# Designs tried in a protein design run: peptides against a protein of PDB entry 6CSU. Part 73

Target 1, 51 residues: chain A of PDB entry 6CSU
Amino acid sequence: GALEELRGQYIKAVKKIKCDMLRYIQESKERAAEMVKAEVLRERQETARKM

## One batch from the design tools (peptide; made by RFdiffusion4, then SolubleMPNN)

Design b2_p23_6_s2 (from b2_p23_6, 9 letters changed)
Fold by OpenDDE base, seed 1:
Structure b2_p23_6_s2 (fold): chain B 51 residues (1-51), chain C 51 residues (1-51), chain A 23 residues (1-23)
Amino acid sequence: as target 1 above (51 residues)
Amino acid sequence: as target 1 above (51 residues)
Amino acid sequence: GAILEGTEKELEEIVEEVKKLLE
């Protein structure tokens, strides 16, 4: 019936939101890792200039 | 140093994202509950009309 | 890492609670 249809639609939407959020988290972690790498490199270069 | 500053900024940003996501899900749950209530009411009214 | 992992776990738990709510 209509209630079951609505339930199905909502569950499908929630699953999509979950997947989108997990993807966002994964991409955010990857971006953060790259930013850390870049910062570490800059720090090492700065240290080297002072040697 | 700069690395520690970056780490602090990232942690703060991640905490904000977490809170935003949890709030969004909570609001979504509330909206879904209201939609279900409305649908149940409509179903009951439809059934009553057929009685 | 730990904060994000916790967020993922909480999200999964919330999704399961929503499924139960709609049973």
Scores: peptide ipSAE 0.085, ipTM 0.539, DockQ to the pose 0.058
Fold by OpenDDE base, seed 4:
Structure b2_p23_6_s2 (fold): chain B 51 residues (1-51), chain C 51 residues (1-51), chain A 23 residues (1-23)
Amino acid sequence: as target 1 above (51 residues)
Amino acid sequence: as target 1 above (51 residues)
Amino acid sequence: GAILEGTEKELEEIVEEVKKLLE
């Protein structure tokens, strides 16, 4: 019935959000790690040049 | 009726998830910025010590 | 910051998709 279908739609929506959040977190971590690595490399050169 | 109330509750739940995610994103940005700052400072000292 | 640039927009799109599923 309509109530069962609505419940099913809600559960599907929640699962979609969960999956998207997990992917977002994983990709965010990877991008953050890459940004840190790049910044460290730039800073090494900047510091070395001044010393 | 019951169906309308249930729909309203599901929409409310989805909106809460949205708000929680947005807050998480904001906090994640702040943590990322702090992490980069800390790493840069550590790298400056590490590079300086070796030179 | 650049790390999460565009994420808010993507999230809004996801939420709109969810709303459509609940219509």
Scores: peptide ipSAE 0.087, ipTM 0.490, DockQ to the pose 0.046
Fold by OpenDDE base, seed 2:
Structure b2_p23_6_s2 (fold): chain B 51 residues (1-51), chain C 51 residues (1-51), chain A 23 residues (1-23)
Amino acid sequence: as target 1 above (51 residues)
Amino acid sequence: as target 1 above (51 residues)
Amino acid sequence: GAILEGTEKELEEIVEEVKKLLE
């Protein structure tokens, strides 16, 4: 019936949102890690030049 | 330094994303609950009319 | 429902992992 169909549609939508959110967070983590790594490397290089 | 500033910016951004996502989830739950409630009520009314 | 609660919990865990990554 209509209630079961509505429930099914809602669950499907929530699962999609969950997957999209987790993927976005994973990609964001990877980007953040790379940016931090790059900044650490730049600062180490600057420190080395000042030594 | 630049590393500490970068860290602060990313923590701030992550916290904002968390808050936005949690708010979205909460609002989605509320909307879903109201839709289900409305559908249950409609089906009960239809059943009552058929009795 | 349970799936939304699970999603919220997983999001919170991932956010904490990101914070640790940035320490």
Scores: peptide ipSAE 0.084, ipTM 0.526, DockQ to the pose 0.025
Fold by OpenDDE base, seed 3:
Structure b2_p23_6_s2 (fold): chain B 51 residues (1-51), chain C 51 residues (1-51), chain A 23 residues (1-23)
Amino acid sequence: as target 1 above (51 residues)
Amino acid sequence: as target 1 above (51 residues)
Amino acid sequence: GAILEGTEKELEEIVEEVKKLLE
C-alpha cells in the first residue's frame, strides 16, 4: 500500500544518497591527491627559484 | 494522518543525512586545507635539503 | 581549496531530489 510504497521510496533514496556519498568521497580523495601532487611540484620549483 | 506523519519522519531522516554530509564536507575542507599547508611546508624543507 | 568545490551544492540537489521522491 501507500505506506510500503513510501518506505520503498525512502530506502531507494537513502541508497542513492549512500552511493553518491561514496562517489563523492572517492572523487574527493582523488582530487585531493592530485592537488597535493601539483602543489608539491609547484612548491619545489618555487623553492628552487628562491634558493 | 499516519501517512503524513511517516512522510514527515522520512523527510526528517533525509535532512539528518544532509546535515551529516554537510558536516563531513566542512570538516573535509578544513582537513584538506591543513593537509596542503603542511605538505607545502614539508616540500619546501625537503627541497632546501636537496639543494 | 578546490577539493570539495561544488560538493555542497551537489549534496543539496541530491537532498532536494530525495525530498521530491518522498512527496
Scores: peptide ipSAE 0.088, ipTM 0.476, DockQ to the pose 0.046

Design b2_p23_6_s3 (from b2_p23_6, 8 letters changed)
Fold by OpenDDE base, seed 4:
Structure b2_p23_6_s3 (fold): chain B 51 residues (1-51), chain C 51 residues (1-51), chain A 23 residues (1-23)
Amino acid sequence: as target 1 above (51 residues)
Amino acid sequence: as target 1 above (51 residues)
Amino acid sequence: SAILEGTKEELEKIVEEVRELLE
């Protein structure tokens, strides 16, 4: 019935949100790793120039 | 009715996910800042020791 | 309603799963 159909749609929508959050977390971790890598490289250059 | 109650359950779930996500984002930014700071300090020490 | 109670429990389960992912 209509209630069962709507229930299915709501559960599907929330599961989609969960999947989107998983993807965001993974991409955020990748961006964080790149940020750290870039900062390390910049710091190596700066430290070397000062010495 | 039942349909309105079901809608309310969905909205409550979505709002809870949103709130948890906002908190995660803020805490993630703070962790990222600390991670960069720690990495910069470690790299300065390592670079200095190599030279 | 069994449908409403079951839906509530399933939605709360998914919410909790998301919370755990965000720790």
Scores: peptide ipSAE 0.466, ipTM 0.805, DockQ to the pose 0.773
Fold by OpenDDE base, seed 2:
Structure b2_p23_6_s3 (fold): chain B 51 residues (1-51), chain C 51 residues (1-51), chain A 23 residues (1-23)
Amino acid sequence: as target 1 above (51 residues)
Amino acid sequence: as target 1 above (51 residues)
Amino acid sequence: SAILEGTKEELEKIVEEVRELLE
């Protein structure tokens, strides 16, 4: 019936949000790693220049 | 009715996920900033030692 | 209603799973 169909749609939508969050977390970790690498590189160059 | 209650359950779930995400983003930014500070410090020491 | 209670429990379960992922 209409109630069961709507229930299914709501559960599906929330599961979609969960999947989107998993992807976001993974991509966020990758971006953070790249940001640290870039910062390390800049810092090495700056420190070497001052020495 | 039942349909309105079902809708309310869905909206409540989505709002809770939204709040958790906002908190996660804020805490993640803070952790990232601290991680960068620590990495910069270690890198300065390592580079200075090699020079 | 069994449908409403079951739906509530399942939605709350998914919300908790998301919370654990965000730790």
Scores: peptide ipSAE 0.465, ipTM 0.804, DockQ to the pose 0.756
Fold by OpenDDE base, seed 5:
Structure b2_p23_6_s3 (fold): chain B 51 residues (1-51), chain C 51 residues (1-51), chain A 23 residues (1-23)
Amino acid sequence: as target 1 above (51 residues)
Amino acid sequence: as target 1 above (51 residues)
Amino acid sequence: SAILEGTKEELEKIVEEVRELLE
């Protein structure tokens, strides 16, 4: 019935949110790694320039 | 009725996930900032040592 | 009802799983 159908939709939606969060976490970690890499490179150049 | 209760359960679940995600984002930003700060400091020392 | 209780339990389980992923 309508209740069972709605239940299924709600559970599916929450599971989708879980999957989206997992992907976001992974992408966030990747972005963070690239940002750190870029900062390190810029800092090397900055330090070398000032010396 | 049952449909309203079911809807309430779903909304509560989604809101909880939202709150947890916002907290994660904030904590992740703080961790990233500290990590970059530490990396920059270490890199300055590394560069200075090699020059 | 059994449907409501079962749904509540399953939703709460997923919420907890998300919390653990966000640690």
Scores: peptide ipSAE 0.468, ipTM 0.806, DockQ to the pose 0.755
Fold by OpenDDE base, seed 1:
Structure b2_p23_6_s3 (fold): chain B 51 residues (1-51), chain C 51 residues (1-51), chain A 23 residues (1-23)
Amino acid sequence: as target 1 above (51 residues)
Amino acid sequence: as target 1 above (51 residues)
Amino acid sequence: SAILEGTKEELEKIVEEVRELLE
């Protein structure tokens, strides 16, 4: 019925929001990891120039 | 009625997720700011030792 | 209503799962 269909739509929509949040968190973690990697690389390059 | 109650449950759930996300973003920004502050402090201390 | 109560519980479960992921 209409109630069951609407229930299904609402649950589906909230699950979609959850998935979007998970993706956002994962992408944020990936960006942070890349920034750390770049920082380590720059540090190593500067050390190499000093040697 | 039941449909209005169901709609209310959905809206409440979405709003709660939104609030949690906003809090997460704010806390993440605060942590990032503290990390930058600590990094700047360490850099200044190292510079001071070299002088 | 069993449907309303079940829906409320399911939505609240998903909300809590999101909250835990955002910790």
Scores: peptide ipSAE 0.465, ipTM 0.801, DockQ to the pose 0.822

Design b2_p23_6_s4 (from b2_p23_6, 10 letters changed)
Fold by OpenDDE base, seed 1:
Structure b2_p23_6_s4 (fold): chain B 51 residues (1-51), chain C 51 residues (1-51), chain A 23 residues (1-23)
Amino acid sequence: as target 1 above (51 residues)
Amino acid sequence: as target 1 above (51 residues)
Amino acid sequence: GAILEGTRKELEKIVEEVREALE
């Protein structure tokens, strides 16, 4: 009925927001990891130049 | 009626979720900006020590 | 009905606004 359809619309909306947020968080973590990796590489290269 | 009341509750709930997510995103961006600022400062200090 | 269609559109709008904020 109409109430069930309305409930379905709500659940769908909430699930979509959740999915988008999880993707955002994952991509953000990946960007942070790449930044850390780049920093570590830079530091190692600096050390290598001094050796 | 019951349908209209439930509709209002669902819309309100989704709007609340939206607001919470926007706040989270904003805070995340602020934390990222602060991390970048700290990284830049560290690099400048390293350069200064070598000069 | 009109109520369900209107509700669907409003919820989809909110979802889209969140998506836009995540870009």
Scores: peptide ipSAE 0.524, ipTM 0.813, DockQ to the pose 0.803
Fold by OpenDDE base, seed 5:
Structure b2_p23_6_s4 (fold): chain B 51 residues (1-51), chain C 51 residues (1-51), chain A 23 residues (1-23)
Amino acid sequence: as target 1 above (51 residues)
Amino acid sequence: as target 1 above (51 residues)
Amino acid sequence: GAILEGTRKELEKIVEEVREALE
């Protein structure tokens, strides 16, 4: 009935927000990891030039 | 009626989730900005020591 | 009905606002 449909709408909305948030968090972590890799690379290159 | 009351509860709940997510995003951005500032400071200090 | 449709639209709007903030 109408109440069940309404409940379904709510659950769908909450699940969508959850999925979007998890994706955002994952993408943020990936960006951070890539930034760390780039920094490590620059540090190694700098060390190599000093030698 | 019951349908209208439940509708109000669901909308309120989703709005609460929205607010929580926006706050999380803002806090994440602030942390990232602070990390960048700290990194720039370290780089400047390192340059100063080399001189 | 109109109430269900209106509720669906409202919920989808909130979901979209969250999505936009996450971009």
Scores: peptide ipSAE 0.525, ipTM 0.812, DockQ to the pose 0.809
Fold by OpenDDE base, seed 2:
Structure b2_p23_6_s4 (fold): chain B 51 residues (1-51), chain C 51 residues (1-51), chain A 23 residues (1-23)
Amino acid sequence: as target 1 above (51 residues)
Amino acid sequence: as target 1 above (51 residues)
Amino acid sequence: GAILEGTRKELEKIVEEVREALE
C-alpha cells in the first residue's frame, strides 16, 4: 500500500546518501594518502641533496 | 492522516541527514585548506632559509 | 497518487543536493 511505498522511498533516499558519502570519504582518504606520499618523497629528495 | 504524518517524519529525517553531511563536508574542507596553508608557509620558510 | 509522487520528488531533490555538495 501507500505506507509501504512511502517507506521504500525513504529507505532508498537514505541508502543513496550513504553510498555517496562513503564514496566521498574514500576519495578524500585517497587524496590525503597521495599528499602524504608526495610529501615523504619530497623530504627524502631534500635529504639526499644535503648529503 | 497517517500517510501525511509519516511523510513529514521521513522528510524531516532525510533533511537532518543532509544537514549532518553538509557539516561534515564543510569541516573536511576546512581541515584540507588548513593543511594546504601550513604546507605553503613551510615551503616559503624553506626558500627564505636558502636565500 | 499525488502525495507519493510529490514525496518521491522531494526526497530525490534532497539526495541530489547532498550529491552536489560532495563534488
Scores: peptide ipSAE 0.523, ipTM 0.812, DockQ to the pose 0.772
Fold by OpenDDE base, seed 4:
Structure b2_p23_6_s4 (fold): chain B 51 residues (1-51), chain C 51 residues (1-51), chain A 23 residues (1-23)
Amino acid sequence: as target 1 above (51 residues)
Amino acid sequence: as target 1 above (51 residues)
Amino acid sequence: GAILEGTRKELEKIVEEVREALE
């Protein structure tokens, strides 16, 4: 019935938000790791250039 | 009626989740920015030490 | 009915707003 359909709409919305958040967290961690890696490499290259 | 009341409750709940997620995202971005700043500083100090 | 359709659209709108903020 209508109440069950309404409940389904709510659950679907909540699950979608959950999935999007989990993806965001994972991608954010990956971006942070890559940024740190790139910075470390850049600074080491700069050091080598100054030698 | 019952359907309208339940609709209101579901929408309110999803809006609450939205607000919580947006706050989390904002705080996460701030933490990430500080971590990057700190890492850049550390690597530059290390570079200077190796010169 | 109309209330279910309206509710669906409103919930999907909120979900989309969260998605956009996560980009």
Scores: peptide ipSAE 0.524, ipTM 0.814, DockQ to the pose 0.787

Design b2_p23_7_s1
Fold by OpenDDE base, seed 4:
Structure b2_p23_7_s1 (fold): chain B 51 residues (1-51), chain C 51 residues (1-51), chain A 23 residues (1-23)
Amino acid sequence: as target 1 above (51 residues)
Amino acid sequence: as target 1 above (51 residues)
Amino acid sequence: SLVDEYEEEKKKKEEEEREKEEE
C-alpha cells in the first residue's frame, strides 16, 4: 500500500545517500593521498635545489 | 613548513569528515531498520484487525 | 575496507535496479 511504497522510497533514498557518501569518502582519501605525494615531491625538489 | 601544516590540517579535516559521515551512514541504517520493523508491526496489526 | 564497502553496496544497488527493471 501507500505505506509500503513510502517505506520503499525511504530505503531507496538511504541506499543512494550511503553510496554517494562512500564515494565522497573515497574521493576525499584519494585527494588527500595526491596532496601528500605532491608535497613530498616539492620537498624533494627543494632539498635537491639546496644541495 | 606552512605547506606541511596546511596539509596536516587538510588531512585532519578529511579524517573528521570521514568519521562524521560513517556515523551518519550507520545512524541512517539503524533508522531504516526501525522503520521496517515499525511498518511490519503495523501491517500485522492491520491484518489482525481484518481477521 | 571502506572501498570494499562502497563497491559492494554499489554492486548490490545495481543488482536491485536490474531486478526491478525485469518486473
Scores: peptide ipSAE 0.166, ipTM 0.584, DockQ to the pose 0.025
Fold by OpenDDE base, seed 2:
Structure b2_p23_7_s1 (fold): chain B 51 residues (1-51), chain C 51 residues (1-51), chain A 23 residues (1-23)
Amino acid sequence: as target 1 above (51 residues)
Amino acid sequence: as target 1 above (51 residues)
Amino acid sequence: SLVDEYEEEKKKKEEEEREKEEE
């Protein structure tokens, strides 16, 4: 019935949000890792210039 | 020193990512709530048309 | 931590997938 369909749509929406959140967390961790790599490279370049 | 600066930048980046994630989750929950409200309204309209 | 929150939510997803396979 209509109530069961609504419940099914809600559950589907929540599952989608959960998956999107997990993806966002993963992508954010990857961006943070790339930021750290870039900073380490800059630090090494600055150190090399000061040697 | 440079290592402390890098650590500080990393911590700052992680804090920003956490805040952005929490905002994304909150906005996603709000979108889901609005979706449910819209479905309930549609269901009520369909029920009213069938009465 | 953000990493711990990710791993916890991943574990919950795997649990939900198992429950769905048992239905």
Scores: peptide ipSAE 0.149, ipTM 0.574, DockQ to the pose 0.066
Fold by OpenDDE base, seed 1:
Structure b2_p23_7_s1 (fold): chain B 51 residues (1-51), chain C 51 residues (1-51), chain A 23 residues (1-23)
Amino acid sequence: as target 1 above (51 residues)
Amino acid sequence: as target 1 above (51 residues)
Amino acid sequence: SLVDEYEEEKKKKEEEEREKEEE
């Protein structure tokens, strides 16, 4: 009935939001890892220039 | 060194974002549950008035 | 891991959507 449909819609909405947030967290981790990698490369280049 | 400090800052930032997002997901679930509860109560009242 | 949590929740969502389409 209408109540079960509404319940289903809320559950679906919460699951969508949860997946979107978990994706955002994963993408944030990937961006952070890339920034760290870029910094490591810059520091290695700077160290190499000082030798 | 500076690289370890930067790595530490990024890890800390990602952990903070993760915790904030998980909190948001939990609060969203709680709000959805309260809306479902409110709808169940309204439907029960409507059913009782039709008897 | 956080990746595993994302993949598990995504899989669970897709399974529930299929179950609802069969009703």
Scores: peptide ipSAE 0.175, ipTM 0.595, DockQ to the pose 0.066; fails the geometry check
Fold by OpenDDE base, seed 5:
Structure b2_p23_7_s1 (fold): chain B 51 residues (1-51), chain C 51 residues (1-51), chain A 23 residues (1-23)
Amino acid sequence: as target 1 above (51 residues)
Amino acid sequence: as target 1 above (51 residues)
Amino acid sequence: SLVDEYEEEKKKKEEEEREKEEE
């Protein structure tokens, strides 16, 4: 009935939100890893200048 | 030292990502609730037309 | 950690998909 259709649409929407959230977390981790890599490279350059 | 500064920046980045993710989850829940509310209103209108 | 939470949720989703394909 109408209530079962609504329940089905709600479950589908929640599943989509879960997938989008997981993708956002993954992209955020990748951005954090790139920031760390860039910082390590800067620190290596500063260490080389002090030597 | 340089490694402690890098660790500090990493922790700060992870905290920001966590806050952004929590906000995204909250906004996604609000959007889902609005979609469900709109659908319930449509179903009530369809039920009223069948009576 | 946020990394561990993501990996756990991914693993749980892959398990739920396998259970649905076996039914």
Scores: peptide ipSAE 0.144, ipTM 0.567, DockQ to the pose 0.063; fails the geometry check

Design b2_p23_7_s3
Fold by OpenDDE base, seed 5:
Parts: C-alpha cells; sequence; structure tokens
Structure b2_p23_7_s3 (fold): chain B 51 residues (1-51), chain C 51 residues (1-51), chain A 23 residues (1-23)
C-alpha cells in the first residue's frame, strides 16, 4: 500500500543521501588539500622575497 | 614559523569542510523530501484514475 | 580509519545500485 511504498522511498532516499555525502566529503578534502598546497607555495614565495 | 602556519591552515580547512558538509547534507535532505512528496502526489493521481 | 570504512561502504552501496539498475 501507499504507506509501504512511502517507507521504501524514504529508505532509498536516505541511502542516496549517505552516498552523496561521502562523495562530497572526499571531493571537499581534495579541494582543501589543494588550497593548503597553494598557500604553502605562497609562503615559500614570500620567504624568498624577504631573503 | 611555517609549521605552525601550516597547522593553522589545515585546521581552518577542516572546519570549512565540516561546515560545507553540513550545508550539503541539509540541502540534500530537502531535495530528497521534495522528491518523496512528488512521488506521493503521483501515487495519489494514479489511485484517483483507478477509482 | 572511519573515513576509509565509510568510503568502502560507499563503494559497496554504489556497486549494489549498479547491480539493481541492471537487474
Amino acid sequence: as target 1 above (51 residues)
Amino acid sequence: as target 1 above (51 residues)
Amino acid sequence: SLVEEEEEKKKEEEEKRELEELS
């Protein structure tokens, strides 16, 4: 019935959200790592100018 | 020094990731809820046609 | 790690979805 179908849809939606979250976390970590690398490069350039 | 600055940047990046994740999860839940509502409406329309 | 376990669960869930779509 409609109630069982709604329950099934909810469970499916929750599983999808979990997968999307894990993907987003991974991509966000990669972006953060690249931002940190870029900042390290800027610091090295600043130190080089002071020397 | 450079090591302390790098640590600070990493902590800041992790905090940003956490905030972005929470926002993404919230938005994803909202999208899932809207999809479920749309499906419930379709089921109601199908039942109405059978009656 | 918890992150690695979550990534492994994600892969298993994705593979399961692909199998369900093919079936």
Scores: peptide ipSAE 0.103, ipTM 0.587, DockQ to the pose 0.052
Fold by OpenDDE base, seed 1:
Structure b2_p23_7_s3 (fold): chain B 51 residues (1-51), chain C 51 residues (1-51), chain A 23 residues (1-23)
Amino acid sequence: as target 1 above (51 residues)
Amino acid sequence: as target 1 above (51 residues)
Amino acid sequence: SLVEEEEEKKKEEEEKRELEELS
C-alpha cells in the first residue's frame, strides 16, 4: 500500500545518502593527503635551499 | 619552524574537511526530508482521487 | 578503523548499485 511504498522510498533515499557521504569522506581524505604531501615536498625543497 | 608550520597546516586542513563533511551531511538530510515531504503530498493527493 | 571505514564504504556502494539496478 501507499504507506509501505513511502517507507520503502525513504529507506532507499537514506541508503543513497549514506553511500554518497562515505564517498565524499573518502575523496576528502584523499585530497587532504595530497595537500599534505605537496606541502612536505615544498618544505623539503625550502630546507634544502637553506643548507 | 617548518615542522610547526606543517603541523598547523595539517590541523587546519582536517578542521576544514570536518566542517565540509558536517555541512554535506546536514544538506543531504534536508534534501531527503524534502523528498519524503513531496512524496507524502503526492500520496495524499492520489488517495484523495481514489476516494 | 580506516580499514573498517573502507570496507563499509565498499559494501554501501555495492548496496547502492543493487538498489539502482532494481529501481
Scores: peptide ipSAE 0.119, ipTM 0.597, DockQ to the pose 0.043
Fold by OpenDDE base, seed 3:
Structure b2_p23_7_s3 (fold): chain B 51 residues (1-51), chain C 51 residues (1-51), chain A 23 residues (1-23)
Amino acid sequence: as target 1 above (51 residues)
Amino acid sequence: as target 1 above (51 residues)
Amino acid sequence: SLVEEEEEKKKEEEEKRELEELS
């Protein structure tokens, strides 16, 4: 019925929001990991130039 | 050292973002549940008036 | 881990949506 359809629409909307936010978290973690890798590379290059 | 401190700051920032997003998901689910409860109440009142 | 389980659940739901959009 109409009530069951409305309930289904709300559940579907919440699931979509959850998936989108989990994707955002994953992308943010990947960007942070890339920044750390770049910093480690720069630090190793600076150390090598001082040797 | 400075590199370890920077790495620690990035990890802390990502953890904060994750916690904020999980809170947003939980609040969104609670709002959706409240909307469904309100709709169920209205439907029951309409049914009662037709009886 | 809990994070891996959430990521797998996200992937399964995305695949389901893609299938529904193609039908």
Scores: peptide ipSAE 0.104, ipTM 0.588, DockQ to the pose 0.059
Fold by OpenDDE base, seed 4:
Structure b2_p23_7_s3 (fold): chain B 51 residues (1-51), chain C 51 residues (1-51), chain A 23 residues (1-23)
Amino acid sequence: as target 1 above (51 residues)
Amino acid sequence: as target 1 above (51 residues)
Amino acid sequence: SLVEEEEEKKKEEEEKRELEELS
């Protein structure tokens, strides 16, 4: 019935949001890792310039 | 330096967002489970009324 | 970890969705 359909729509929406959020978390972790990597490379370059 | 501070702020922000999102996902799963439970209870009540 | 388990479930759900979209 209409109530089961509404429940189904809600569960489907929650699942979609969950997937999207988990993807965003993973992408955010990747961006953080890239930022750390870029910093380490810059620090090495700065050290190399001082030598 | 300023760049390390910015990096630190970014990583801290990402960690906070991650934690908040994981909490939201868990709460969304709990809400979905409660909705299913409520439906099952309603279906049982409807069946009982028909008997 | 719990995060890894949720990430794995995400992948399974995405693969299922992709299959359903192709059907």
Scores: peptide ipSAE 0.105, ipTM 0.592, DockQ to the pose 0.027

